# Designs tried in a protein design run: peptides against a protein of PDB entry 3S8F. Part 65

Target 1, 157 residues: chain A of PDB entry 3S8F
Amino acid sequence: VLTLFVAVPSLMTAFTVAASLEFAGRLRGGRGLFGWIRALPWDNPAFVAPVLGLLGFIPGGAGGIVNASFTLDYVVHNTAWVPGHFHLQVASLVTLTAMGSLYWLLPNLTGKPISDAQRRLGLAVVWLWFLGMMIMAVGLHWAGLLNVPRRAYIAQV
Target 2, 166 residues: chain B of PDB entry 3S8F
Amino acid sequence: DEHKAHKAILAYEKGWLAFSLAMLFVFIALIAYTLATHTAGVIPAGKLERVDPTTVRQEGPWADPAQAVVQTGPNQYTVYVLAFAFGYQPNPIEVPQGAEIVFKITSPDVIHGFHVEGTNINVEVLPGEVSTVRYTFKRPGEYRIICNQYCGLGHQNMFGTIVVKE

## One batch from the design tools (peptide; made by RFdiffusion4, then SolubleMPNN)

Design b1_p12_4_s4 (from b1_p12_4, 6 letters changed)
Fold by OpenDDE base, seed 4:
Structure b1_p12_4_s4 (fold): chain B 157 residues (1-157), chain C 166 residues (1-166), chain A 12 residues (1-12)
Amino acid sequence: as target 1 above (157 residues)
Amino acid sequence: as target 2 above (166 residues)
Amino acid sequence: SAEDRLNELLNP
């Protein structure tokens, strides 16, 4: 019972971050229910990367609730579902956040801004990474529900 | 101004917190719905049972693979299975179709997996503990057992077979 | 089918 209550502070934190993004977007001139989203700096890989990580973290978090459920965990445990969850949490959120951090940190440490070409390349990298992770994660979750085991090179499908 | 910014943030946080709570209830509802519609797929956890992994191969119900399948009642069997590096015993496990099978699974060495293809049997096997799984095979044939927990260099080759006889 | 097997796994 207490395990499921962990979802409360997690969701509070997640949506507090969302509130901060809304505030930032509105400060940048975004208006309306969704206009603030477009006002965010989508041309900066240092911003885009961690935000994409957060977006991947959302379904991962939902999966975390499933995994934390005693009864539902029996269905998904040690299936391809689990690595699907991990790739959303680690390979998406953590990795993309690290990428974003580097895009911010290195220019600041060196005192040299990134070139426009580097910026565009960075955007391409993080978007492609996100896309690949989403495809893989969906596939792994789907396979897991079909009882494909993890840590096995063969399975009935 | 930090004060004005703080006040503005609070206004947005109220909405997002409400959304957060709503989503929490949605997730709980989805879990409840899933359980309500798919309760038959859940195997209840058994009581904690312990064994000595250092002697389990030498004495007790797991010691002799030939005695691993025990009839406990009409159309009821208990199967004592060892998961070890790198295989299962007995192998194959022979059980009758339609019988209620209680698997008692343990390990003499390291942690293994016990994943039976075509079934919802999927448990971790810990040395010193006995995993209990109840299942009734409705279809005759061969069911492959897969180790889905890394257990060493031979992990990828660790397979077993359950043969369900008519 | 995969769907049938999934249903069987979830509803044995």
Scores: peptide ipSAE 0.007, ipTM 0.787, DockQ to the pose 0.243
Fold by OpenDDE base, seed 5:
Structure b1_p12_4_s4 (fold): chain B 157 residues (1-157), chain C 166 residues (1-166), chain A 12 residues (1-12)
Amino acid sequence: as target 1 above (157 residues)
Amino acid sequence: as target 2 above (166 residues)
Amino acid sequence: SAEDRLNELLNP
């Protein structure tokens, strides 16, 4: 009940953030239904990181509702599904947001912009992290649905 | 200009809120699909039953592993199982094929898991509570019990066996 | 305006 209650304001917040991104993209010259996405600053790891985190959080949020369901929780509880959910929420959103914050915060605190090489490296790190997290998350969720137990080094499958 | 900006933002928010409603239905549909495809043979939990974990080893139906399997009907058994650090009793659990088995599982010490491979039996075992799981083994053989709740240094080695006899 | 401020932040 509590999880479902929190889900509503969380969804509202998520889509509000999306609305802000659309507005920003359109201000940067993006047009059409999807053109605003391309207009966002994808060359900045400080932007890319938290956005990728948000994207990973979407399926994680859906999974949260699943985990909160009495009937569905019986299927997924204490299986590899749960670590998969956590990695989407913590290791993607929280971690990528922290990474993005670092790329923004340090240059602003020091007054020195990052070099182009550092920027490119940052982009590589963030995208590779996201890719790896998605692969792992999908694998863990899949394994969980196959009844692979959590906190065990052995499984029948 | 401030008013214009506000109106523009509001328009985008309204659009995304409309989209959110659509996505809500998609999520509900996905949950429904998952429920329909993955909950076949769900074992419902029994009534909440309490037990004193400090005395469960000394008296009551869990006290003697030799008497843990009780025939309650022509093709029905109740098995009183203890999950403890670090194992299960009785071990092995011997039950006949095709019989309805009611597992009554509790713990004398800490929280454990009771995950039976090859089945949909997967419950947490709490000291002071009795977990009730009903299952019918259709295939003979050995089924491994795995503890999927961390319970200490020996957690990784905590296994049991259910032997289903013809 | 808020729009101008946002644009400034996005285009330093």
Scores: peptide ipSAE 0.006, ipTM 0.762, DockQ to the pose 0.010
Fold by OpenDDE base, seed 1:
Parts: structure tokens; C-alpha cells; sequence
Structure b1_p12_4_s4 (fold): chain B 157 residues (1-157), chain C 166 residues (1-166), chain A 12 residues (1-12)
């Protein structure tokens, strides 16, 4: 149980980012309990990408706690659960953050803003990526709970 | 203005921090609940047992597949299993239905997996260490052993069979 | 303003 306290710094970091988002949304005119979310710049792929990564990281983080538990890890270890977990962590958070960073970095380095078409395409790519990752992650976690092994092309169920 | 802004930020941070801590305890509670309700299904790690992977094929209880299944008591058996590139021995493993089986699994070469379909048996097999798993097969039939740890070019074809006899 | 600075960072 004490080992689970390792999650505290990660949670603190994650929710500090969330606090920053709330502050930003409120600065942009958002009011109320949820109005600040709507006020965030959802039309900018440089913003949307890492935020979607963070959203995917939430269930991934919860899974991390499970994986870190000795008793629960016995259930999920080397099953499809594990790749489901790190696809949320790496293929979602890290990858989407990299995508978002690129959408910011390239215009900055070139001095040329992205066109509206490029912006819309970027949004589509990021959202589709996120959707695909979520579908795959849910499937992998579910399969893992059904005792589907990882690194195997066959399964009983 | 700076002071007001600072207070506002602190309020948001405190709120989210509180939520963070609450979620942590929720997760701990869920783990505790799982343990409390499913303790019978938990197979804790036993005492670390070591072997020499370079000699395990030549001497000791893993050396002869024909002698791998040892009756240790009434309705109780120990099965000495080798996971190797690329298969298991003995293969098939034949055990009686309803008997308590203690699997002693090790590897002479690289790390392998030992995943038995239809059971909760799922352990990694490390050279130099003995994995111990206790299980009782309630239903007769064939149970496939799957290697779920990459071990080389033949990994995908590395299977074994446990035959549970009536 | 803080909002302007934020927007500048988000929209270079």
C-alpha cells in the first residue's frame, strides 16, 4: 500500500497542469464550474493535441497504480492489459504532446503561420488519433482482463 | 493584483491537489476491496529459489522429463517444468484432475513466459530462478501453455500442453 | 494582460 504513494508526485503534476488549464480558461472568459473548459482554444491543434494526451493519460495513470500493485499485477502482467496501458501513456500522451509541440514549433521556426486548411487538418488528425488510441486501449484492457496474453497471436477468448 | 492573482492560483491548486489525493485514496480503496474479496485467488510470491541454468538440463529434478511429475502426497504433485527455446518439457504435462499441482518452472537459456489458458497461471520464467505456482485443475481436458515473453525467432510457436486426466 | 500573453504563447 505504501508503494502506491509513488503516485502522489505524478498526480500532483497532472492536476497542477489541470489547474493551469482552469486558470487559462478563466482568463479567456470562461465562468462557472465547466465554462472555463469551453473557453480554452479548442481550435488550435497545438493546444488540443497535448490536452487529449492528458485525457488519455488519466485512465493510463489509474492503470499504472494497478500495475504497480503486487497483487493486482499478478492478474494483468503480460496480458493485453499492459500494452493497453503504455499505448495510453506513450502513444497517446507522449505522441500527442509531440504532435502538439510540432504544431507550435514549425510556425515559430519558419516564421510562417499555419494556414486555416492546415489547422483544420491538424485538428482532424489529432482527434482521429485520440479516438483510435481510446478504442484500441479500451479493447486491449478488456482483452487483458479476459486473460488474453500479450506477445501472442492466439487467445482462448 | 499580483496578490489577488496569487491567491486565486493557490485556490485552484489546492482544489486540484485535494482532488488528486482523493483519487489516490479511491484507488487504494479499490485495491483494498479487491484484496478483501478475492484473497483466495491471490498467489503471492514465495521464497526465492535459485538454480544453475547451465547445469539444470544435466542434473537435478529438471534433467529427466520422464521423471518431471512427482507425487509428493495424497492427491498432491510437483511438476518440474523447463521452458526453453522453443518449447516446454515435459510436453505434454499429465496431471490428475482435482490434485494439487505445484509447478516448479525454470529456464536453461533465456527468459520465457508460462501462461496457461483457462487458468490464472501466468508467470515469467527466468534463468537461474525457479517460479513456483500452485494450482488445482477442476476440469479435465487439455490446457495450452503459451509463452508470453519474447524469447527469440521461434517465440510465436512456443507452446506446451497440460493434460488433465479424470 | 495575462490573457494576451497566453494567447501569444498559444498562437505564435
Amino acid sequence: as target 1 above (157 residues)
Amino acid sequence: as target 2 above (166 residues)
Amino acid sequence: SAEDRLNELLNP
Scores: peptide ipSAE 0.014, ipTM 0.787, DockQ to the pose 0.010
Fold by OpenDDE base, seed 3:
Structure b1_p12_4_s4 (fold): chain B 157 residues (1-157), chain C 166 residues (1-166), chain A 12 residues (1-12)
Amino acid sequence: as target 1 above (157 residues)
Amino acid sequence: as target 2 above (166 residues)
Amino acid sequence: SAEDRLNELLNP
């Protein structure tokens, strides 16, 4: 149980980011318990991508705690569960953050603003990526719980 | 003013920090729940046991596959298994149904996996260490052993078989 | 903008 306290700094960091988002949303006119979310710039792929990454990171973080459990590790270790966890942490948060950063960085580097068509395409790409990644991650976690081995092309189930 | 802004930010941070702590306890509770309801029969970790991987093939209980299955008591067996590039020995491993089997698994070369389909047996096998797994096969038949740790060019074809006899 | 509002608060 004491091992789980290692998660405290990570949680503090993650929810500090969330606090910043709430503050930003309220500054943009959002009110109430959830109104600040709607007020965030969801029309900008540079914003949407990393936020979706954060959302994907939530179950990934929970999985991190599971993976850190000595007892639960016997259930999930070297099964499809592990790559499922990685796809949430790396292929979702890190990758989407990189994608979002690109949508901000490239226009600034070139001095050319992103066109409306490019913006819409970017939004589509980011949302589709997130959706596909979530489906894949859920599938991998589920398969892992069914004892599908990692790094094997065959399984009993 | 600056003070007002800082106070507002602090309020949000405090709220989210409280939420984070609450979620931490939720996660702990979920782990506890999972342990209580779904981890019955989880193979406990064995004590640390070391062997010399350079001599394990020449001397000791792993040296002769024909003598790998040792009866240690009534309806109790110890099976000394080698995971190597690229296979398992003995192969097949023959054990009786209903007997308590203690697998003692080690490697003479690199790290391998020992994943037995249809069971909860899933351990990494490290050279120089002995992995100990206890299991009782309730159903007769063949159980495939899969290497789930990359171990080289032949990793994908590294399989073994446990035959459980009635 | 929200950023401008924040800047106004932080840099009066």
Scores: peptide ipSAE 0.000, ipTM 0.781, DockQ to the pose 0.009

Design b1_p12_5_s1 (from b1_p12_5, 7 letters changed)
Fold by OpenDDE base, seed 1:
Structure b1_p12_5_s1 (fold): chain B 157 residues (1-157), chain C 166 residues (1-166), chain A 12 residues (1-12)
Amino acid sequence: as target 1 above (157 residues)
Amino acid sequence: as target 2 above (166 residues)
Amino acid sequence: NLLEALLQLVYA
């Protein structure tokens, strides 16, 4: 049980980011319980990418708690569950954050704003990436629960 | 304005922090519930048993595959299994249906996996350590052993078989 | 055959 307290700093970090998003949304005119979400700049891939990464990180974080549990890890260890977990953590959060950073960094370094076409393309890429990652992650977690081993090309189910 | 903004931020942070802590407790509760309802399926880690990986093939219970299956009691067997690059011994492992089987698994070379399809047997095999797994096969047939830990170029072809006899 | 090839590669 004490081992699970390792999750506290991570949760604190994640939810402080969420708090920042709420504040930003409210500053942009969002009202009510969910109105602040709609007020966020969803037309900017530099914003959307890391936020989608964060969203993918939520189930991944929950999975991290499972993986850190001695008893539950016995069930999921070295199954497809594990790659499902770190694909959410690395290929979703880290990768999307990197993508978002580039959408901010390149215009800043070059002094040239991205075109509307580039912006739309960026949004499409980020959303498609996220969708693909979610499909794959759900599939891997499901397969893991069905005792599909990782690092194997065959499975019973 | 700065003071108002600070108070607002603090309120949001407190709210989200509370939510964070609540979720933590929910997860702990779910784990506790799982343990409480599924204790029979939990195989706790046993006493750490060590062996010398450099001599395990030469002497001891793992040295002779023909003597790997040892009857230890009525309807009880111990099976001494080696996971090596790239296979298992003995292969096949022959055990009776309904018998309590204690697998003692170790490696003479690198880390391997020992995943038995159709069962909850899934352990890593470390050189110098003995993995102990207890299982009773209720159905006769062949059960494939899969290495689920990368162990080299032949990893993907590293399979074994457990034959459960009626 | 693939296993044999791999074994040869590992032990060459």
Scores: peptide ipSAE 0.000, ipTM 0.792, DockQ to the pose 0.016
Fold by OpenDDE base, seed 5:
Structure b1_p12_5_s1 (fold): chain B 157 residues (1-157), chain C 166 residues (1-166), chain A 12 residues (1-12)
Amino acid sequence: as target 1 above (157 residues)
Amino acid sequence: as target 2 above (166 residues)
Amino acid sequence: NLLEALLQLVYA
């Protein structure tokens, strides 16, 4: 009950953020149904990191509803599914947001912009992190559905 | 300008909300599919049954492993299982193939897991509570019981066996 | 530590 209750305001927030991104993209010259996405500042790791985190959080949020369901929780509880869910929520959204925050915060605090090399390195880091997290998360969710137990070093699968 | 911006944002929000409705149906479909494909063979009980963990080893249906398997019908059995640090009793659990087995599982000490490989049996076992799971083994052989809830230093070695006989 | 390393990276 509590999880489902929290899900509603969370979804509202997510859609508001998405709307803000669309508005920003259109202000930057993006047109059409998807053109605004391309217009966003994808060359800035401070932007890319939290956005990738948000993208990873979407399936994680859906998983949260699954985990809160009595019938579906029976299927996934204490399997590799659960760590998969956690990694989407913590290791993607929280971690990438923290990374993005650093790319914004440090230059602003010091008054010195990051070099082009630092920017490119930052982009590489956040994209590789996201890719790795998606691979691991998909693997863990899949393993969970195959009944691989959590907190065990052995599985029949 | 503020009014214009507000209206623009509102329009985008409406679009995203419309999209969310479409996704809702997709999610419902995926949930239904997952439920239909992954719950076969196991029927969890909704009844919450309590037991005193301090006396469960001394008296009652869990006290004697030799009496743990009780035939309740022509092709129906109840098995009273204890999960403890660090193992299960009885061990092995011997049941006939094709019979409906009702597992009544509890713990005398700490929280454990009861995860039977090759099945959808996967429940937490709490001291003071009785977990009830109904299952029918269609294939003979040995099924390993795994503890999937950390219960102490011996957690990783806590295994049991269900032997299904023809 | 990590903070010092980050600061050095920014000031380098």
Scores: peptide ipSAE 0.000, ipTM 0.760, DockQ to the pose 0.013
Fold by OpenDDE base, seed 3:
Structure b1_p12_5_s1 (fold): chain B 157 residues (1-157), chain C 166 residues (1-166), chain A 12 residues (1-12)
Amino acid sequence: as target 1 above (157 residues)
Amino acid sequence: as target 2 above (166 residues)
Amino acid sequence: NLLEALLQLVYA
């Protein structure tokens, strides 16, 4: 069985989203290999949140392949590595996407536009959340590699 | 122009699709490299062995903790360990330094973990199955066994000890 | 050994 080929549909989906972002950035005037990234609406928390989620999902996806590998799973299974993976997948991508969706949904539901102060606060919240989540995830993955057990309050290291 | 936009999107999708496939192979290669260079000594999966969890305490090699450590050869031992709510038996597990130890671990009740600090021993213990782990302790001392699978109200206090004697 | 590891990974 070609086990790792199960990742192909997920990668296709993820990079289709990336293609959409590139197209959008170029429509907004971005040029060159990276200019389209800068042209994206980074001043909108409804955009920034899910994009940061996607960025966090990249190492999480790689970790998914690791976790699906029989031999490597012996190293990481039921260690702090596992919750680290979950925090990237759920607490990063899913949560940030939900947060971003909220920043879009609430103004549309209420008919009231978001104030500039609310927008700036939203950006701060999203970026701080992402930063904190990345620190936590890196720490958990590192601890897992050092054989810190999952679901235990004590560890040798 | 919808037609022009469609062609542009298709070109971007094609590029990113190619990139995605390339990255897939990179990830596979990295995993293979890691396995080849850094996973020496990883505990291999054992043969599937089944036991009856309802009788494991009354009969068989797990029934008497005093007879749990069995010498199977020169400097080779098999240790029959029960993980239960909420502890391990025998406790402590006494083994000699430098000996090859084969742990045969099972549970009479629920799923538990068997995580030995300071080692690469880390397995789940399922009722009805025997987990087999091979390890040689190079250093004498005490090694703590931790349950890393939630097993009930006393999960957090479920510990055991392996004593490695010189 | 790398080739063997790769094959084991892909076809496991």
Scores: peptide ipSAE 0.000, ipTM 0.785, DockQ to the pose 0.082
Fold by OpenDDE base, seed 2:
Structure b1_p12_5_s1 (fold): chain B 157 residues (1-157), chain C 166 residues (1-166), chain A 12 residues (1-12)
Amino acid sequence: as target 1 above (157 residues)
Amino acid sequence: as target 2 above (166 residues)
Amino acid sequence: NLLEALLQLVYA
């Protein structure tokens, strides 16, 4: 019930953020339907991290609605599906947002800009984290659909 | 200038909100499609039945594992199962192939899981409540029951068996 | 607001 109540506001928030990104991209010279995306600062880990988190949040959010659905929850409840959802929401969105926040916050707090090497390393970390998280999430959801239980070390599948 | 900027932002927001609404309907449609095409093979009772967990071992249909399987009609059975720390009773549960089985599961101690491998039977078992699941086993053999809700130090080793006889 | 914060992030 709570999930359904927050679903609509969450969607509104997410798409408002998307609107802000479009505006920012267009201010940076992006044109056309998708050109504004390319104009965004993809060389900045402070930007890339939370955006990747948002991308992971899309299937995660959809999964939240599924998990909150009575009939569908019976299928996925206490299966590997649930951890898959968690990893998209917490280990992807929240974690990547935190990572991105640090890349912005630390330079501002210390008054020292990050070096180019640190920037490149940050980008690598964020992208690799996202990739690994997506692989794991897909695997967990797949396992869940195969009726693999959570909190069990073995399954006959 | 500020007004112009606000109008521009508003236009983007309106577009994305419209897209959001469209996607919402798509998701609802996908859920509906999934429900329409999915056959779980398990029918939950959907009713709340309560028992006293402090006496369930001493009296009532769960008290004697030897009497746990009750024939209620032609090719219909009710099985009274206890999930406890750390196992299930009766164990094994013996039922005939092709029969309609109504599992009535409860716990005398803490919350457990009742997940039957090879089936879509998967319910939480709460002390004081009876979980009811209806299922028909089409294939003979052994089906393992797994506890998928943490219930203590022995949780990972809490298993049962359903034996389906041809 | 959120937009200003995002812009600061983008131009940082």
Scores: peptide ipSAE 0.000, ipTM 0.744, DockQ to the pose 0.018

